# Ledger of designs, part 10: peptides against a protein of PDB entry 4KTY

Target 1, 266 residues: chain A of PDB entry 4KTY
Amino acid sequence: YVLNDIGVIFYGEVNDIKTRSWSYGQFEDGILDTCLYVMDRAQMDLSGRGNPIKVSRVGSAMVNAKDDEGVLVGSWDNIYAYGVPPSAWTGSVDILLEYRSSENPVRYGQCWVFAGVFNTFLRCLGIPARIVTNYFSAHDNDANLQMDIFLEEDGNVNSKLTKDSVWNYHCWNEAWMTRPDLPVGFGGWQAVDSTPQENSDGMYRCGPASVQAIKHGHVCFQFDAPFVFAEVNSDLIYITAKKDGTHVVENVDATHIGKLIVTKQI

## One batch from the design tools (peptide; made by RFdiffusion4, then SolubleMPNN)

Design b1_p8_8_s1 (from b1_p8_8, 5 letters changed)
Fold by OpenDDE base, seed 1:
Structure b1_p8_8_s1 (fold): chain B 266 residues (1-266), chain A 8 residues (1-8)
Amino acid sequence: as target 1 above (266 residues)
Amino acid sequence: VDIELLEE
């Protein structure tokens, strides 16, 4: 989880799983220096740089360009005229070296690109890390642990009534560390996500959230456990919006979200 | 990555 410089990222659909290779290149020339530069840009105190909790949280914020002129600009609108299409990247090295050279955010990334670069950052700094792919991954936009799906009276989906969404797949990272700030048993793998999805205490970042805590339904533990829990275990709430303005819950599906979570064993 | 439009 630290020494491997090439990996596989899972993507596609739950019934049509695909893989792509990704070169992490954590040992390539200039990459460690760039990771240190990222922490410098974050104005991270030297005393915190030895703490994997702080490092992973800072990395989560800095791998995306939002808030702090971090590494990658996300784009999902299929307009990539001012940079490189997300699908064109094959590894982290070119992205990180461009960032270090230009001192400006690199265009463009999506979840697997964010996860790839973040994996390099973590491994480069000696934090065991892996990429996780979640199929039918929920994006809870209102922090209610539900995916609200609104239907018109004719049964058609009304996408105007909610910002909640479900990705066909989403990639994030798990980082291995002790969690002395949590109860015993909640160390080990921690979910961290650099794809800018939601604001966490003033910045687009996510984690570290204890995987063990989430598996046991403990969403009260720092950081961002409710959001990560929702990604993998949200209930789908089908709501019919009546013409008179009333809302009626038609159905609840507790099995759809997080149907398959895949990671490569190293 | 694509957003899935779910239906009942």
Scores: peptide ipSAE 0.030, ipTM 0.690, DockQ to the pose 0.126
Fold by OpenDDE base, seed 3:
Structure b1_p8_8_s1 (fold): chain B 266 residues (1-266), chain A 8 residues (1-8)
Amino acid sequence: as target 1 above (266 residues)
Amino acid sequence: VDIELLEE
């Protein structure tokens, strides 16, 4: 059996799906050492390094720079003057080696870069992993499992009131593991996300969340199942803020979020 | 409503 160190990441729009090649480079010199270094920087106990639940959760935190000076600094403002534009990266190797040598977060990443690096991290540590792309991916900011879109009376979005957001696409990872901490049947693929989106119990991290649990509507299981569920299944609630301060629900769209979820078969 | 567009 031969493992491929080159992958494909899906991106673009739901009606114009695009693919990009990504070199994971899990077998390249220094990459495994860098992954171990990442866990060292996280101050992860040695006893936990053999536990894919702990490893994937730590990885979701450490692949982003927030909180812990992790691997990648995210940027979405199209200003990348102090680093490399996210689109310029072609694989994980340069990013990880730069992190290892500089011991400082690498600039810059967006979701597919985070997912690419995280995929390398997981694979290096013996965790089967794949990248998942969700088109029309919700970002629930207040953990209510819906997207509250506030509108002015003129129909424009009230950005002050609207805290939730929707990405045209978002990439994260699924990692294969048993979940002895969950009821039987919720092992297998676990959603993990290293793109810094929301704080999870004190850190910008996400998962592992049981894909089976989410698929069956079980959001009560650790970790971050409600957030991941919302990414793929939130209703859009359009609310008009009236001049008198009252709110009126104008429309509900239950079909917009999670139009398509794509992953390469492994 | 998509309010965030990622770099392509």
Scores: peptide ipSAE 0.028, ipTM 0.696, DockQ to the pose 0.418
Fold by OpenDDE base, seed 4:
Structure b1_p8_8_s1 (fold): chain B 266 residues (1-266), chain A 8 residues (1-8)
Amino acid sequence: as target 1 above (266 residues)
Amino acid sequence: VDIELLEE
């Protein structure tokens, strides 16, 4: 998880799983220097740079450009006219070196690009890390641990009534570390996500959230456990918006979100 | 990545 500089990222659909190669390149010239530069741009205290909890949280914030002019600008509009389409990237090296050279955010990324670059960042700093793909990944925008799907009276989805959404797939990272700030047993793999999805205490960042805590429903543990829990376990709540302004729950689906979670084992 | 709008 530290020494492997090339990997695969799972994507596509749950019934049509696809893989793409990704070169992490953590040993390439200038990459470690760029990772240090990222922490410098974050104004991270030197004393915190040896703490994987702090490093992974800062990395989660800095791999995306929001808030702090971090590494990657996300785009999902299929235009990509002012940069490189997310699908054109094949590894982290070109992105990180461009960021270091230009000192400006690199355009453009989506989840697997964010996860790829973040994986390089973590591995460069000696933190064991892997990419995880979640199919039917929920994005809970209002922190209610459910995915609200509003329907018109005709049964069509009204996306204007909620900011909640479901990705066909989403990629994030798991980083291996001890969690002395949590009860015994909740160290190990920690979910961290650099794709800008939600604000976490003032910044677009996510994690580290204990995978063991999430598996056992402990959403009270820092950081961002409710959001990560919702990504993998959120119930779909189908709500019909009536013309009179009333809402009626039509159905609840507890099986759709997090249908498959895949990671490469080495 | 596509955002899916699921049907009931």
Scores: peptide ipSAE 0.029, ipTM 0.685, DockQ to the pose 0.128
Fold by OpenDDE base, seed 5:
Structure b1_p8_8_s1 (fold): chain B 266 residues (1-266), chain A 8 residues (1-8)
Amino acid sequence: as target 1 above (266 residues)
Amino acid sequence: VDIELLEE
């Protein structure tokens, strides 16, 4: 989880799982320096740099460019005219070195790129880390732990009313650490996500959220457990918006989200 | 990565 500098990232569809190689390159020249630079840009106190909870949370914020001119600019518009298409990246090294050299966010990333770079960051700093892929990954926009899908009377999705969304797949990271800030038993793997999805206490970041806590429904534990819980376990609520303004729940699907969660055994 | 608009 720390020494392996080449990995496999799962992506695609639940019915057509694909893999891509990713070079983490945590031992390449300049990478550790860049990771330290990232923490410097975050204005992270030296005293916190030995705490994997703080480091992973800062990394979650800084691997994305939002708020703090972090490493990667996300883009999903399929144009990518002002940078490199997310699919063109094959590893973390070029991205991190470009960031260090230019001191400006690198374009562009999507979830697996964010996860790849974040994995390098974590491993470089001695935090055991792995990438996790969740198929049918929910993005809860209003923190109600459910996906509200509004339908027209004809059964089509009303995109104007529907604010929540589901990724066909989403990649994030799990980092291994103790959690002395949580009750006993909630250390170990912690979900952290650098893909900018939701604001968490002032910045686009996510985690560390205890995987054990999430597994047992303890969404009250810091950090961002409700959001991560929703990603893997939210119900789909199909609501028909009637012409008279009334809403009718047509169906509830409790099995669609988080249909498959995959991580490489290292 | 694509966002899905799910339908029954």
Scores: peptide ipSAE 0.028, ipTM 0.672, DockQ to the pose 0.130

Design b1_p8_8_s2 (from b1_p8_8, 5 letters changed)
Fold by OpenDDE base, seed 5:
Structure b1_p8_8_s2 (fold): chain B 266 residues (1-266), chain A 8 residues (1-8)
Amino acid sequence: as target 1 above (266 residues)
Amino acid sequence: VEIELLEE
């Protein structure tokens, strides 16, 4: 989890699971310096740099470019005209070194790229980390812990009314640490996510959220436990918006989200 | 890829 510099990332769909290699390169020249530079750009207090809770939270913010001119610009438009397509990246090293050299966000990333770079960041700083892939990963944008899918009378999705969304897959990280800020038993693996999805107390960041807490439904624990919980356990609520303005719940699917969560055992 | 689910 710290020493391995090459990994495998799972992606694709639940019925067509794919793998890709990713070179983390946490020991390559300039990478540690870049990770320190990232924390410098975040204006992270030196006293906090030894705290994996703070480091992972800062990392989740800084690996994405939002708010703070962090490492990676996300793009999902399938154009990628002003940078490198997300699929072209094979590892973290080129991205991090480009960021360090240019001092500008690198284009472009998607979830596995964010997760790959974030994994390098964590491992480089001595935090055991792994990448997790969740198939049918929910993106709850109103913090109600459910996916509200609005349908037209013909059964098609009403994209104007539907604000919540689901990823066919999503990658994030788990970092191993103690959580003295939480009750006993909620240390260990912590979910952290650098893909910019939702604002968390002023910044696009996510975690650390205790995996054990989420597993047991303790969404009140910092940080961002409700969001991570929703990613893996939201109910899909299919609602027909009728022409008369009434809403009818057509179906509830409590099994679709988080059908498969995969991580490489290292 | 972000998607809208139409089926289970």
Scores: peptide ipSAE 0.023, ipTM 0.678, DockQ to the pose 0.143
Fold by OpenDDE base, seed 1:
Order: structure tokens, then sequence, then C-alpha cells
Structure b1_p8_8_s2 (fold): chain B 266 residues (1-266), chain A 8 residues (1-8)
């Protein structure tokens, strides 16, 4: 999880799983220097750079351009007129070297691009890391641990009544570290996500969240455990919006979100 | 359920 410089990222649909190769290139010239530069841009204290908790959290913020002129600009509008379309990237090296050279955010990324670059960042700094793909991944926008799906009286979805959404797939990272700030047993793999989805205490960042804690329903532990929990285990709440303004819960589906979570074995 | 499609 540190020495491999080429990986596989899973994507597509739960019933049509696809793979793409990604070159992490953590040992290529200039890449480590760029990772150090990223931490410099974040104004990270030298004392914190040896702490994988702090490093992974800073990385989750800095791999996206929001808030801090970080590495990648996300785009999902299918225009991509002022940069490279997300699907054109094949690895982290060109992105990181462009960022270092231009000192400006690189356009454009989506989840697997963010995850690929973030994986390089973590591995460069000696943090064991892997990419995780979650199919039917929830984006809980109001932090209520459920996905609200509003229906018109005719049964059609009203997408304007909520900002909650479900991705066909989403990619993030897991980083291996001890968690002395958590109870015993919640070290090991920590979920971290650099795709700008939600604001976490003032910045678009996510994690590290203990995978073991989340698996056992412990969402009270730092960082962003409720959000990560919601990505993989949100209940779908189907709500009919009546013409009189009342809401009626029609159905609850506790099995749809997080249908499959995949990562490469190494 | 309406889902968001990512670039493939």
Amino acid sequence: as target 1 above (266 residues)
Amino acid sequence: VEIELLEE
C-alpha cells in the first residue's frame, strides 16, 4: 500500500463493475517535492507533518481547490472548456507537476481523480493508503444520516425539495494509522476523502474517520464519521409531498445505499 | 431512485 506506484480504480455500476488503471508515481522526480509544497501551501506546521492524522486531514482539504487554492478543481457539468476533462487523466504525476509549476489549481477532476492524487500524496509521505469505491454512495447534504427522496402525488421524484443525492459510485481513500485520539481498537484503516462534497468545520475536507468505528455504528468519533457513515449506510426515506404542504413517509429502504464497497487487495 | 451519474 506504499510501494505500489500503479493501481486499479473500480467504477461504473454495481451490476457492471469497471476498472481503470491509475499511475500514482509516488517515486517519480518532483512528486515528493510537490507533496511537501502542498503542505507548505496549507501552512502546515513542521511539528504536524509527522502526524498521519493531521497530514491526512490536510491532504483531504488540499487535494481539492476549494477554500485554499489546492490541487484540483472539481467539475461535473461536462463542459471542461478551460482544462482537461476528468476522464483524460491516467495518473497523478502530470496533475501534481502542473500544480507545482503553475502554482494554481489544475482543471478538472472527479472522484477517482481526487482519490488517485490523494493516494499519491499519502503514499509519498509514507502513509499506507488505498482507494475505495462505494456503489450507490449517498451524499447527505443536511447531516441527518438519511437520504430524503421527495415524491409528487403522482409518484414522480421532486428533486427540488432536497439537496440529498446518490452517486452511482463514489471513490475515496483509506489510510492506515494509529488513532491515539480514539479509544483502543479504532486505529487501522481511516476513511479520508478529498472530493469536495461537504464542509467540515470550515473547509471542504473529510476524515480521517475510523472504519472500525463506522462499522460498529460509532459516529461520535472525529473526524466526519457521520458523513462517511451516511455515504455507506443511509436509509432512503421516500416522502410524498402533498398539495396541502404535508409530508407523508411512504417507504424506508435500508439496503440500497452502500450496496457494494470495493478496494484492491495488495 | 434518481441517481447522479459520474463521468466514465
Scores: peptide ipSAE 0.027, ipTM 0.710, DockQ to the pose 0.491
Fold by OpenDDE base, seed 2:
Structure b1_p8_8_s2 (fold): chain B 266 residues (1-266), chain A 8 residues (1-8)
Amino acid sequence: as target 1 above (266 residues)
Amino acid sequence: VEIELLEE
């Protein structure tokens, strides 16, 4: 999880799982210096740079360009005229070296690119890390731990009212560390995510959230446990918005979200 | 529903 510099990322759909090779390159020339530069740009105190909790949280913020001119600009509109299409990247090295050279965010990334670069960052700094792919991954944007899908009276989705969304797949990272800030038993793998999805206490970042805490429903544990819990365990609530302004729950689907969570032992 | 890039 630290020494392997080549990996596989799972993507596609639950019924058509695909794999992509990714070169992490954490030992390549200039990569460690770039990771240190990232922490410098974050203005991270030297005293915190030895703490994997702080490092992983800062990394989750800085791998995306939002808020702090971090590494990668996300784009999902299939228009990539001012940079490199997300699918064209084959590894982290070119991205990180471009960031260090230009001192400007690199265009463009999507979830696996964010996860790939973040994995390099973590491993480069000696934090065991892996990429996790969640199929039918929920994006809860109102922190109610459910996906509210609003329907028109004709049964079509009301996109104006529906704010929550579901990714066909989403990639994030798990980092291995002790959690002295949590009760005993909630160390080990921690979910961290650098894809800009939701604001966490002022910045687009996510985690570290204890995987064990999430599995046991302890969503009160720092950091961002409710969001990560929702990604893997939200119910879909189908609500018909009537013309008179009333809402009727038509159906509840507790099986759609988080159908498959995959990580390769690398 | 948000869809990530598929390399189909």
Scores: peptide ipSAE 0.038, ipTM 0.733, DockQ to the pose 0.153; fails the geometry check
Fold by OpenDDE base, seed 4:
Structure b1_p8_8_s2 (fold): chain B 266 residues (1-266), chain A 8 residues (1-8)
Amino acid sequence: as target 1 above (266 residues)
Amino acid sequence: VEIELLEE
């Protein structure tokens, strides 16, 4: 998880799983220096740079450009006129070197690009890391641990009534570390995500969230456990918005979100 | 359900 500089990222649909290669390039010239530069831009204390909890949390913030002029600008509008389309990237090296050279955020990324660059960052700093793909990944915007889907009376989805959404797939990272700040047994793999989805205590960042804690429903543990839990376990709540302004729960689907979670094994 | 499709 540290030495491998080429990986496979899973994407596509749950019934049509696809793979793409990604070059992490953590050993290539200038990449370590760029990772150090990223932490410098974050104004990270030197004493914290040896703590994988702090490093992974800072990395989740800095790999995206929001808040702090971090590495990548996200875009999902299918235009990409002022940069490189997300699908054109084949690895982390060009992105990181461009960021270091220009000292400006690089355009553009989507989840697998964020995850690829973040994986390089973690591995470069000696943190074992892997990319995880979740099919039918929920984005809980209001922190209620459910995915609200509002329907008009005709049965069509009304996307204006909620900011909750479901990705056909989403990629994030898991980083291996001890969690002395958590009870015994909740170390190991920690979910971290650099794709800008939700604000976490003032910044677009996510994690580290204990995978073991999430698996056992312990959403009270730092960091961002409720959000990560919702990504993989949210119930879909279908709500009909009546013309009189009332809401009626029509159906609950507890099986749709997190249909498949995959990662490459070493 | 409304699914937000990502590139590729």
Scores: peptide ipSAE 0.024, ipTM 0.684, DockQ to the pose 0.447

Design b1_p8_8_s3 (from b1_p8_8, 3 letters changed)
Fold by OpenDDE base, seed 1:
Structure b1_p8_8_s3 (fold): chain B 266 residues (1-266), chain A 8 residues (1-8)
Amino acid sequence: as target 1 above (266 residues)
Amino acid sequence: PSIKLLEE
């Protein structure tokens, strides 16, 4: 989780799982310096740089360009005219070195690119880290821990009534650390996500959220446990929008989201 | 990734 500089990222569909190689390159020339530079750009106090909780949270913010001119600009519109298409990247090294050289955000990334670069950042700083892929990953946009699906009276989906969505897959990271700020037993793997999805206390970041806490439904623990919980365990709420403006819950599916969560063992 | 429209 620290020494491996090449990994595998899972993607695709739950019924058609695919893998891609990713070079983390945490030992390549200039990469450690770039990771330190990222923390400098974040104006992170020196005293905090030895705390994996603070480092991972700062990393989740800084690997994306939003708010703070961080490393990667996300794009999902299939128009990548001013940079590199997300699918063209094969590792973290070129991205991080470009960022260090240009001192400007690098274009473009999607979840596996964010996760790859973030994994390099964590490992480079001595934090054990791995990439996790969640199939049928929910994006809860209104923080209600459910995935709202609105249907017209004819049964057709009305996508205009909610911003909630489900990705066929999403990649984020888990980082290993103690959590003295949480009750005993909630250390170990912590979910952290640098893909800009939702605002967390003023900026696009996510985690560290205790994986053990989430598994046991403890969404009250910092950081961003409700959001991560929703990604892996949201109920699908099928709501019919009636012509009179009323909403009726037609069905609830508690098994669809988080259908499969995959990570490389080492 | 791609966004899934459920019930389709």
Scores: peptide ipSAE 0.094, ipTM 0.788, DockQ to the pose 0.141
Fold by OpenDDE base, seed 2:
Structure b1_p8_8_s3 (fold): chain B 266 residues (1-266), chain A 8 residues (1-8)
Amino acid sequence: as target 1 above (266 residues)
Amino acid sequence: PSIKLLEE
């Protein structure tokens, strides 16, 4: 989880799983220096740089460009003007070296690019890390742990009322660490995500969230456990908006989200 | 392509 500099990232559909190679390159020339530079740009205190909880949380913020002129600009509009299309990247090295050289955010990334670069960052700093792919990944934007899908009376989705979304797949990272700030048993793998999805206490970041806490429904444990829980376990709530303004729950699906969570064993 | 898509 630290020594391997080449990996595989899973993507595609749950019924058509695809893989792509990704070069992490944590041992390549200039990469460690760039990771240190990232922490310098974050103005991270030296005393915190030895704490994997702080490092992973800062990394989740700094790998995306939002808030702090971090490493990668996300784009999902399929235009990608003034940069490199997300699918053109083959590894983290070129991205990190460009960031260090230009001192400006690199364009463009999507979830697997964010996860790839973040994986390099974590491994470079000696934190065991892996990429996780979640198929049918929910994005709860109002922190109610549900996917509220609003339907017109004809059964079509009302896109204006429906704010929550489900991705065909999403990639994030898991980092291995102890959690002295949590009860005993909630160390180990921690979910961290650098893809900018939701604001977490003032910044677009996510985690570390204890995987064990999520598995046991402990959504009160820091950091961002409700959001990560919703990504993998939220119920779909189908609501019909009637013409008279009333809402009727038509159906509840507790099996759709998080049908498959995949990580490569190294 | 590897583009992330919204589920329909």
Scores: peptide ipSAE 0.029, ipTM 0.716, DockQ to the pose 0.237
Fold by OpenDDE base, seed 3:
Structure b1_p8_8_s3 (fold): chain B 266 residues (1-266), chain A 8 residues (1-8)
Amino acid sequence: as target 1 above (266 residues)
Amino acid sequence: PSIKLLEE
């Protein structure tokens, strides 16, 4: 029995699915030490480090640099002058070792980079983990479980009014664990996301959210189930902002978000 | 349609 430390991450468009190799390197020298260092930087109590719920939630926060000087700085503006372009990374090892050495956030990442590093973190700490790619992934910023897209009378998107957004794809992680804090049946795969998207109770983090709960429409269970649910199952609400200040719902699209969710079998 | 595109 041989464990492979190289994975495949799905990305691109729903009609043009692409794959990239990613080296997790969970067994390479210094990587486990770096993962422990990450938890140290998070000031995580020793008693919690054996709890995959706490570990995955802390990892979700710490793999991104926001709030806590975590591992990766995100950038989506195609300006990477002060670091490495997200597309240049081929694995987690260089990122984690740089973080450990410099003790400063590493620039730059996007979702697959965050997911790759987070996957290494989880696996290093004995948590079974995989990367999930969602095509047409919603970013609900007001927790209303829908994507409100405001249109001008000419049909163009009103960017001032439209706060929600849709990614062509988004990558996050699923971690396997029991959920004694939830009702029976909601253990197993838990969605966790280290890409900084929304603030969750004071920090940019997401999960663990029970995949089973989400699949059954249970968004009341911790953590961040509504957000994850919205990522995969939001309705698009197209609203025209009239000149008189009134809003008219022009269309509702219940099929656009979450058209395809892909993960590699572990 | 997608509002944001990630780097490929």
Scores: peptide ipSAE 0.079, ipTM 0.778, DockQ to the pose 0.445
Fold by OpenDDE base, seed 5:
Structure b1_p8_8_s3 (fold): chain B 266 residues (1-266), chain A 8 residues (1-8)
Amino acid sequence: as target 1 above (266 residues)
Amino acid sequence: PSIKLLEE
């Protein structure tokens, strides 16, 4: 998890799983320096740099450009004229070196690019890390641990009312660390996500959230456990918005989200 | 394509 510099990222659809190779390159020239530079840009004090909890949280913020002019600018509109299309990247090295050289955010990334770069960052700093792909990944927008899907009377989705969304797949990272800030048993793999999805206490960041805590429904544990829980286990609530303004729950689907979670072993 | 898509 630290020494492997080439990985596999899962993507696609749950019924059409695809894989792509990704070169992490954590040992390549300039990469460690760039990771240190990232922490410098985050104004991270030296005392925190030895704490994987703080490092992973800062990394989740800094690998995306939001808030802090971090590494990657996300784009999902299929217009990539001012940079590199997300699908064109094959590894982390070029992205990180460009960031270090230009001192400006690199365009463009999507979840697997964010996860790839973040994986390099973590591994470079000696934190065991892996990429996780979740198929039918929920994005809870209002922190209610459910996906509220509003329907018109004809059964079509009301996109104006529906703020929550489901991705066909989403990639994030798991980092291995002890969690002395949590009860015993909630160390180990921690979910961290650098793809900018939701604001967490003032910044677009996510985690570390204890995988064990999430697995057992302990969403009260820092950091961002409710959001990560929702990504993998939220219920879909289908609500018909009637013309008279009333709402009727038409259906609840507790099985749709998080159909498959895949990670490469080692 | 590797592009992440919203579920339809």
Scores: peptide ipSAE 0.048, ipTM 0.756, DockQ to the pose 0.240

